Peptides against a protein of PDB entry 6TME. Designs and how they scored, part 272

Target 1, 324 residues: chain A of PDB entry 6TME
Amino acid sequence: NRLKRAYIALQAWKKAFYSDPFNTAANWVGPDVCSYKGVFCAPALDDPSVLVVAGIDLNHADIAGYLPPELGLLTDVALFHVNSNRFCGVIPKSLSKLTLMYEFDVSNNRFVGPFPTVALSWPSLKFLDIRYNDFEGKLPPEIFDKDLDAIFLNNNRFESTIPETIGKSTASVVTFAHNKFSGCIPKTIGQMKNLNEIVFIGNNLSGCLPNEIGSLNNVTVFDASSNGFVGSLPSTLSGLANVEQMDFSYNKFTGFVTDNICKLPKLSNFTFSYNFFNGEAQSCVPGSSQEKQFDDTSNCLQNRPNQKSAKECLPVVSRPVDCS
Target 2, 324 residues: chain A of PDB entry 6TME as posed
Amino acid sequence: NRLKRAYIALQAWKKAFYSDPFNTAANWVGPDVCSYKGVFCAPALDDPSVLVVAGIDLNHADIFGYLPPELGLLTDVALFHVNSNRFCGVIPKSLSKLTLMYEFDVSNNRFVGPFPTVALSWPSLKFLDIRYNDFEGKLPPEIFDKDLDAIFLNNNRFESTIPETIGKSTASVVTFAHNKFSGCIPKTIGQMKNLNEIVFIGNNLSGCLPNEIGSLNNVTVFDASSNGFVGSLPSTLSGLANVEQMDFSYNKFTGFVTDNICKLPKLSNFTFSYNFFNGEAQSCVPGSSQEKQFDDTSNCLQNRPNQKSAKECLPVVSRPVDCS

## One batch from the design tools (peptide; made by RFdiffusion4, then SolubleMPNN)

Design b2_p26_3_s3 (from b2_p26_3, 16 letters changed)
Fold by OpenDDE base, seed 2:
Structure b2_p26_3_s3 (fold): chain B 324 residues (1-324), chain A 26 residues (1-26)
Amino acid sequence: as target 1 above (324 residues)
Amino acid sequence: SKELEEYLKKYEEEEKKKADEEAAKR
């Protein structure tokens, strides 16, 4: 019986709670699991006459505990939302049995260990939110082979390079922010046909920006701030027909910020502060447009306020990185 | 009933064992 299995799983989970400040599991008593707070039942997909546990929503419950392996008995769960808790440990491999998993949100917890590879086993997964945890190590390349609509990885401890498979992603939103990713952005990034928002903030990314970024026709937000990027901005960025927010601040970029970038038709905010740019077009000057905001602070620009000293600029500007 | 409680207990033990075995599979 599916509900009996669910009962076992939920009782095991309740036992795995160290703290339940809001008494969320107070009513988790007896066999009627469908009455449990945060447990949602629906007719089974294979048999509409059978009621099953289809969803868990424990968002913002501030529950401390861990995910026990018995959660693998929740085989009918398609929605698993447990964000903003204090769950610790690892994501159980037994969750591989949850073959209907559609949305998996474990964000804002205390999960540790490598990327939860069990998420790769879910054939129907569309939404993956693992942000604001302590996941570490390499990002599996296979994550981008999945038909995910959103991938939230930010505020973790992920290391190594961004996989070249990123170009296979169908996600509209991808966040890498506040990790330890290193190396270059893969050239395959330009193949992300559905990408609307991508955030690289606060990593150890380096090298030149790939020209293929300019192929991201649907991108509205592109943030590469707080990295180690070098060289000039790709001229192909003029292809970002839908970009509204663009941030390249806190890098080591050099060269000239061109009209073709600053005149992007939907550009609202363009921040290129805290770099080593040695020139900008008039269209890039803060205050030059009423519709666009620019920040050119702390570059190597002539006749602009709040620029770096010649002593700081000369060593970098005199040795531009060739990205060709 | 006492019989139901015994049944449930046995069922829980068996299903827990299965879950643990699956979790141990790498």
Scores: peptide ipSAE 0.016, ipTM 0.340, DockQ to the pose 0.012
Fold by OpenDDE base, seed 5:
Structure b2_p26_3_s3 (fold): chain B 324 residues (1-324), chain A 26 residues (1-26)
Amino acid sequence: as target 1 above (324 residues)
Amino acid sequence: SKELEEYLKKYEEEEKKKADEEAAKR
């Protein structure tokens, strides 16, 4: 009996709670699991006469505890939303049995360990949110082979390089922000055909930006701030026909910021502060447009306020990185 | 998959029904 399995799972989970400040699981009593707060039932696909647990929503419950292996008994769950809790430990491998998983949100918790590779086992997964946790280690390349609409990885402890498989991703939104990613952005990034938003903020990424970024025709948000990027901005960035927000601040970029970038037709905000740019077009100057906001603070620009000293600029500007 | 879409549709319908029933009790 599917509901009996669900009962076992949910009772095991209730026992795994260390704290339930809002008494969310107070009504988790008895066999009628469909009446449990945060538990949602639907008719089973294979037998419409049978109700199954189809979804969990414990968002914002501030529950402290862990995910017990018995959660693998919730085999009919397609929606699993448990964000903004204090769940700790690892994502149990037993969740591989949840073959209908469509949306998985464990964001804003205290999860640890490597990337939850169990997420790769779900054939129908479309939404993955694991942000604001303590996940660590390498990002598995296979994550980008999945047909995901959104991938939220930000605010974790992921390290190593971004996989070259990123170009295979069909995701519209991908966040890498506030991790420990290193190395270059893969050239395959330009193959992300559905990408609207990508965020690299606050990593250890380095090297030159790949020219292939300019192939991201659908991108509206591109944020690469707070990294170790070097060289000039790719001239191909003029191809970002739909970019609205672009941030390259807090890097080691050099060279000239061109009109072709600053005159992008949808550009509303372009921040390139805290770099070593030694020139900018007039169209890039803050206040030059009423429709666009620019920030050129703390560069090596002449006749601009709040720039770096010649002593800081000269060693970097005199030794431009060749990105060719 | 078609099966998943059908499942999700049923789920949404049941959730809507529950919400309507809860609203009717208020």
Scores: peptide ipSAE 0.000, ipTM 0.297, DockQ to the pose 0.021
Fold by OpenDDE base, seed 1:
Structure b2_p26_3_s3 (fold): chain B 324 residues (1-324), chain A 26 residues (1-26)
Amino acid sequence: as target 1 above (324 residues)
Amino acid sequence: SKELEEYLKKYEEEEKKKADEEAAKR
C-alpha cells in the first residue's frame, strides 16, 4: 500500500525532528497521511483510482532535524519543498527511489557534504534549489546534462572549476554566487541556448571572460562581480541584445569600456566599478542616459570622480592582459 | 515495519549492484 509506505516515511521523519517551533507536525498522527500539514495527495499517475503522496511543502517551518533514509518510501513524490528550515546532515541516497521528482527545494537549511548526487538520478527533475546550505566539493559535470529549467547553487561551499558541460544546460536560471569556484568561465557557456539569468558573484573565478558570452542572446541578467577576472571586456558583449542587468564590479578588468556595450538596447543597469578600466565611452558615463544607470567608481579613468590613485593604477594598467 | 525492511533490503541490493557495475567499468 503506497499510503502505508508514506505513513512509515512521515512518521520516521517526525521522529527525526529535533525542534518543530510552529508545531507543523502536530497533526502527523494516524494513517491518514493526506490530512498531514504540508503533505499533499493526488491521484497516482499510473492508476488514477489510487491516492498517493505527491508533494511535500514544509517551507518556512523552521524545523530542526535531519532527513531520514525512510523518506525513500515516498516514491510518488514529485514536489519536495522544505526550504527555510534547520535540517542538517546529508540528503539521503534513498531518495533515488523518488523517480517522479520534478521540483526539489532544500534551500536555506544546514545540509552538508558533497553535491547531492541523488539529484542526478531523477529523470524528470526540472527545478533544483540547494542554495544557502553547506554543500562542498566539486560540482558534478552531469548536472548540466540534465534537462533542468533552474539550478540554484549559490551560498554554498562548492570548489574547483565550473564544468565545461555548462554549455549543455537547458536552464534559464543558473546561480553560482557565493561559493569557492575557481578558474575560468568555460568557453562552452555560449551554448546555453535557454539562458536568461546567470550569476557568478563572490567566487574565486579568474582569467579572461570568454568571447562566447556574447552568444547568450536571451540573457537578461549577467553578474560576474566580486571575482578575479582580468583583461578587457570582450567586444562580443555587444551581442547581448536582451541584457538588462550587467555587473562586472570588483574584479581586475582593464582596458576601454566601449559604446557597443553601453549602448546595448535593453541595458538598464551596468556596473563596472572597482576595476582598473583606463577608459570609457561617453555613453558609459554615469548620468549620460536617463534610461540607463552606470557605475564607473574606483577605476583608472581620467577626469572622473572617485577613481583609484595613479600609484594603484599604473602597475596594473601598464601591464594589460592579452586575452586573445 | 516489514515493508520498510523489505524496502531497505531492496535498496541495499540495488546500490550494491550499481557499485559493482561502476567497479567493472574502471
Scores: peptide ipSAE 0.024, ipTM 0.402, DockQ to the pose 0.013; fails the geometry check
Fold by OpenDDE base, seed 4:
Structure b2_p26_3_s3 (fold): chain B 324 residues (1-324), chain A 26 residues (1-26)
Amino acid sequence: as target 1 above (324 residues)
Amino acid sequence: SKELEEYLKKYEEEEKKKADEEAAKR
């Protein structure tokens, strides 16, 4: 009996709660699991006459506890949303039995350990949100082989390089922000055909931006701020026909910011402050357009306010990194 | 059911929007 298995799982989970400040699990009593707060039942996909637990929504419940291995008995769950809690420990490997998993949101918790590789075992996964946790180590390359629509990895402890498999991703939104990623952005990034938003903020990324970024025709948000990028902006960025928000601030970029970038047709905000740019086109000057906002603060620009001193600029600008 | 999935998606989108708005204020 599927509901009996669900009962065992949910009662085990209730026992794994250390704190339930909103008494969310107060009604988690008896065999009628479909009446449990945050538990949603639906007809089984394989047998419409059978009710199964198809979804969990415990978002914003402030529950402290852990995920017990008995959750692997919830084999019919397609939607698992437990964000904004205080769950700790690791994601149980027993969740590999949840073969219908479609959306998995464990964001804003206290999960630790390596990337939850159990997420790779779910053949139908479309949405993965593990942001605002303490996940650490390498990002498995296989994550980008998944047919995901969204991948939220930000605000964790991930290290190492971004996998070259990123180009295989079908995701429209990917966040890497506020991790410890290092190395270059892979050239394969230009192959992300469905990409709308990508955020690299606040990592240890370095090297030159790959020219292949200019192939991201559908990107509306590109944020590479607060990294260690060097060299000039790729001229191929003129290909970003749909970019609205672009941020390259707080890097080590040099060279000239061109008209071809600042005149992008959908560009609303372009921030390139806190770099070592030594020139900009007139179209890049803050206040040059009513439709576009620019920030050129703290560069090596002549005749602009709030620029770096010659002493700070000269050692960097005189030794430009060749990205060719 | 498709209706349950749609309901849950809508609810999640609204809650995510609220969370993102709160995060943007910090």
Scores: peptide ipSAE 0.005, ipTM 0.321, DockQ to the pose 0.034

Design b2_p26_3_s4 (from b2_p26_3, 17 letters changed)
Fold by OpenDDE base, seed 3:
Structure b2_p26_3_s4 (fold): chain B 324 residues (1-324), chain A 26 residues (1-26)
Amino acid sequence: as target 1 above (324 residues)
Amino acid sequence: SSDLEKYLEEKSKKEKEEADAYAKSL
C-alpha cells in the first residue's frame, strides 16, 4: 500500500524533528497522511483511482531536524519544498527512489557534505534549489547534462572549477554566487542557448572573460562581480542584445569600457566599479543617460570622481593582461 | 573592506529575492 509506505516515511520524519516551533507536524497523527499539514495527495500517474503523496511543502516552518532514510518510501513525490527550515545533515541516498521528482527545494537550511548526487538520479528533475546551505567540494559535471530549467547553487561552500559541461545546460537561470569556485569561466558558456540569468558573484573566479559570453543572446542578467577577473572586457559583449543588468564590479579588469557595451539596446544597469579601467566612452559615464544607470566608481579613469590613486593604478595598468 | 561586505550582502539578498520569485513562477 503506497499510503502505508508514506505513513512510515512521514512518521520517521516527524521523529527526526528536534524542534517544530509552529507545530507544523502537530496533526501528523494516524494513517490519513493526505490530511497532514504540508502533505499533498494526488491521483497516481499509473492508477488515477489511487491517491498518493505527490507533494511536500514545509517552506518557512523553521523546523530543526534531519532527513531520515525512510523518506525514500515517498516514491510518488514530485514536489519537495522544505526551504527556510533548520534541517541538517546530508540528503539521503534513499531519495533515489523518488523517480518522479520534478522540483527539489532544500534551500535555506543547514545541509552539509558534498553535492547531493542523488539529485542527478532523478530523470524528470526540472528545478533544483540547494542554495543557502553548507554543501561543499566539487560541482559534478553531470548537473549540466540534466534538462533543468533552473539551478540555484548560491551561498554554499562549493570549490574547484566550473565544469566545461555548463555549455550543455538548458537552464534559463543559474546561480553560482557566494561559493568558492575558482579558475576561468569555461568557453563553452556561449553554448547555453536558453540562458536568461547567470550570476557568479563572490567567488574566486579568475582569468579573462571568454569571448563566447557574447553569444548569450537571451541573457538579461549577467553578474560576474566580486571575483578575480583580469584583462579587458571582451569586444564580443556587444552581442548581448537582451542584457538588462550587467555587473563586473570588484574585479581586476583593465582597459577601456567601450561605447559598444554601454549602448547595448536593453541595458538598464551596468556596474563596472572597483576595477582598474583606464578609460570609458562618454556613453558609459554615470548620468549620461536617463534610461541607463552606470557606476564607474574606484577605477583608474581620468577626470572622474572617486577614482583610485595613481599609486594604486600604475602597477596594474602598466602590466595589462593579454586575453588574446 | 566594509564596502565590499555590504555590497555582497545586498547582492546576496537580491539574488535570493529573484530566485524565490522565479521558483514561485514554476
Scores: peptide ipSAE 0.025, ipTM 0.635, DockQ to the pose 0.570
Fold by OpenDDE base, seed 4:
Structure b2_p26_3_s4 (fold): chain B 324 residues (1-324), chain A 26 residues (1-26)
Amino acid sequence: as target 1 above (324 residues)
Amino acid sequence: SSDLEKYLEEKSKKEKEEADAYAKSL
């Protein structure tokens, strides 16, 4: 009996709660699991006459606890939303039995360990949110082989390089922000056909920006701020026909910020502050447009306010990195 | 620097808000 298995799973989970400040599981009593707060039932896909647990929503419940292996008995769950809790430990490998998993949100918790590779086992997964946790180690390349709509990885402890497989991603939104990623952005990034928003902020990324970024014609948000990027901005960035928000601040970029970038047709905000740019086009100057906001603060620009000293600039600007 | 810390905090907050808004729009 599918609901009996669900009962076992949910009672095991209730037992795994250390704190339930809103008494969310107070009504988790008896065999009628479909009446449980945050448990949603639907007709089974394989037999519409059978009612099954199809979803869990415990968002914002502030529950402290862990995910017990018995959750693998929830084999009909397609939606698993448990964000903004205090769940700790690891994502159970037993969740591989949840073959209908469509949306998995465990964001804003206290999960630890490596990337939850069980997420790779779900053939129908479209949404993955694991942000604001303590996940660590390398990102599996296979994450980008999945047909995901969104990938939220930000605010974790992930390290190593971004996989070259990123170019295979069908995701519209990808966040890498506030991790420990290192190395270059892969050249394959330009192959991300559905990409609208990508955020690299606050990593240890380095090297030159790949020219292939200019192929991201659907991108509306591109944030590469707070990294170790070097060299000039690629001239191919003129291809970002739909970019609205662009941030390259807090890097080690050099060279000239061109008209072709600052005149991008949908550009609303372009921040390139806290770099070593030694020139900018007039179209890049803050206040040059009413429709666009620019920040050129703390560069090596002549006749601009709030710039770095010649002493700070000269060692960097005189030794530009060749990205060719 | 204090400026970087403030920047990172503001950006982190904004990213969260934007990502949450996106997730709700799906």
Scores: peptide ipSAE 0.006, ipTM 0.351, DockQ to the pose 0.528
Fold by OpenDDE base, seed 1:
Structure b2_p26_3_s4 (fold): chain B 324 residues (1-324), chain A 26 residues (1-26)
Amino acid sequence: as target 1 above (324 residues)
Amino acid sequence: SSDLEKYLEEKSKKEKEEADAYAKSL
């Protein structure tokens, strides 16, 4: 019986709670698991006459505990939302049995260990949120071979390079922010056919920006701030026909910020502060437009306020990085 | 099922809105 397996799983999970301050699992008593708070039942996809546990929603429950292996008995779960709790430990490998998994949100918890490779085993996964945890190590390249709509990786301990497979991603939103990623942005990034928003904030990324970024014609948000990027901005950024928010602040960029970038038709905010830019077009000057906001603070610009000293600029500007 | 599909659609919309809002706030 599918509901009997669900009962075993949910009772094992209740036993794995260290703290339930809102008494969320107070009604998790008896065989009627469909009455449990945060448990959702639906007709099974393979047999509409059979009721199964199809979803879990324990968002914002402040529950402390761990995920026991018995959760692998919830074989009909397509939605697993447990964000904003205090769950710790690792994601159980037994969750590979949840072959209907469609949305997996474990964000804002205390999970540790490597990337939860069990997520790669789910053939129908569309949404993956593992942000605001303590996941560490390398990102598996295979994550971008999956037909995901969104990938949230931010605020973890991931390290190493971004996989070249990123160009295969079908995701509209990808966040890398606040990790320990290093190396260059892969040139394959320009192949991300559905990309709307990508965030690299606060990593150890370096090198030149790839010219292929200019192929991201559907991108509305591009944030590469707080990294170690060098060289000039690619001239191909003029291809970002839909970009609204663009941030390159807190890097080591040099060269001239061009009209072709600052005149992008949908651009609302362009921040390029805290770099080593030595020139900007008049269209890039803060206050030059009523429709666009710019920040050119702390560069090497002539005749602009709040710029770096000649002593700070000269060693960098005199040694331009060739990105060709 | 129609109930699961509705639940999925409503959750997906909310999560997308939260995701979009978060991405803009970073």
Scores: peptide ipSAE 0.017, ipTM 0.393, DockQ to the pose 0.047
Fold by OpenDDE base, seed 5:
Structure b2_p26_3_s4 (fold): chain B 324 residues (1-324), chain A 26 residues (1-26)
Amino acid sequence: as target 1 above (324 residues)
Amino acid sequence: SSDLEKYLEEKSKKEKEEADAYAKSL
């Protein structure tokens, strides 16, 4: 009986709670698991006459505890939403038995260890949110071979380079922000055909931006701020026909900010502050447009307010990185 | 710098809000 297996799993999970401030599991008593708070039942996909546990929603429950291996008995779960709790430990490998997993949200918890590779075993996974945890180590290249709509990785401890497989991703939104990613953005990024929003904020990324970024025709948000990027902005950025929000602030960029970038047709906000740019087109000047907002603060620009000193600029501007 | 810290806090907040809005739109 599927509901009996679900009962075993949910009772094991209740025993794994250290704190339940809102008494969310107070009604987790007896065999009627479909009445449990945060447990949702639906007809099974293989037999509509059978009721199964299809979803878990414990969002914002502030529950402290861990995920026990018995959760692998919830084999009919397609939606697993447990964000904004205090769950700790690792994601159990037994969750590989949840072959219907469609949305997996464990964000805003205290999970540790490497990337939860069990997520790669789910053939139908579309949404992955593991942000605001303590996941560490390398991002598996295979994550981008998944047909995901969204990938939220931000606010973790991920290290090493971004995999070259990123170009295979079908995701519309990808967040890398507030990790320890290093190296260059892969040139394969230009192959992300469905990408609308990508954020790299607050990593250790470096090198030149790849020219292939200009192939991201559907991107509306591109934020590469707070990294170690060098060289000039690629001239191919003029191809970003749908970009609305663009941020390159807090890097080590040099060269000239071109008219072709600042005149992008849908550009509403372009921040390139806290770099070493030594020139900008008139269209890039803050206040030059009523429709576009620009920030050129703390660069090496002549005749602009709030710029870096010549002493700070000269060592960098006199030795531009050639990205060719 | 105090400016970088403020920037990172504001960006982190904005990113969270945007990501939460997107997740709700699915």
Scores: peptide ipSAE 0.015, ipTM 0.397, DockQ to the pose 0.511

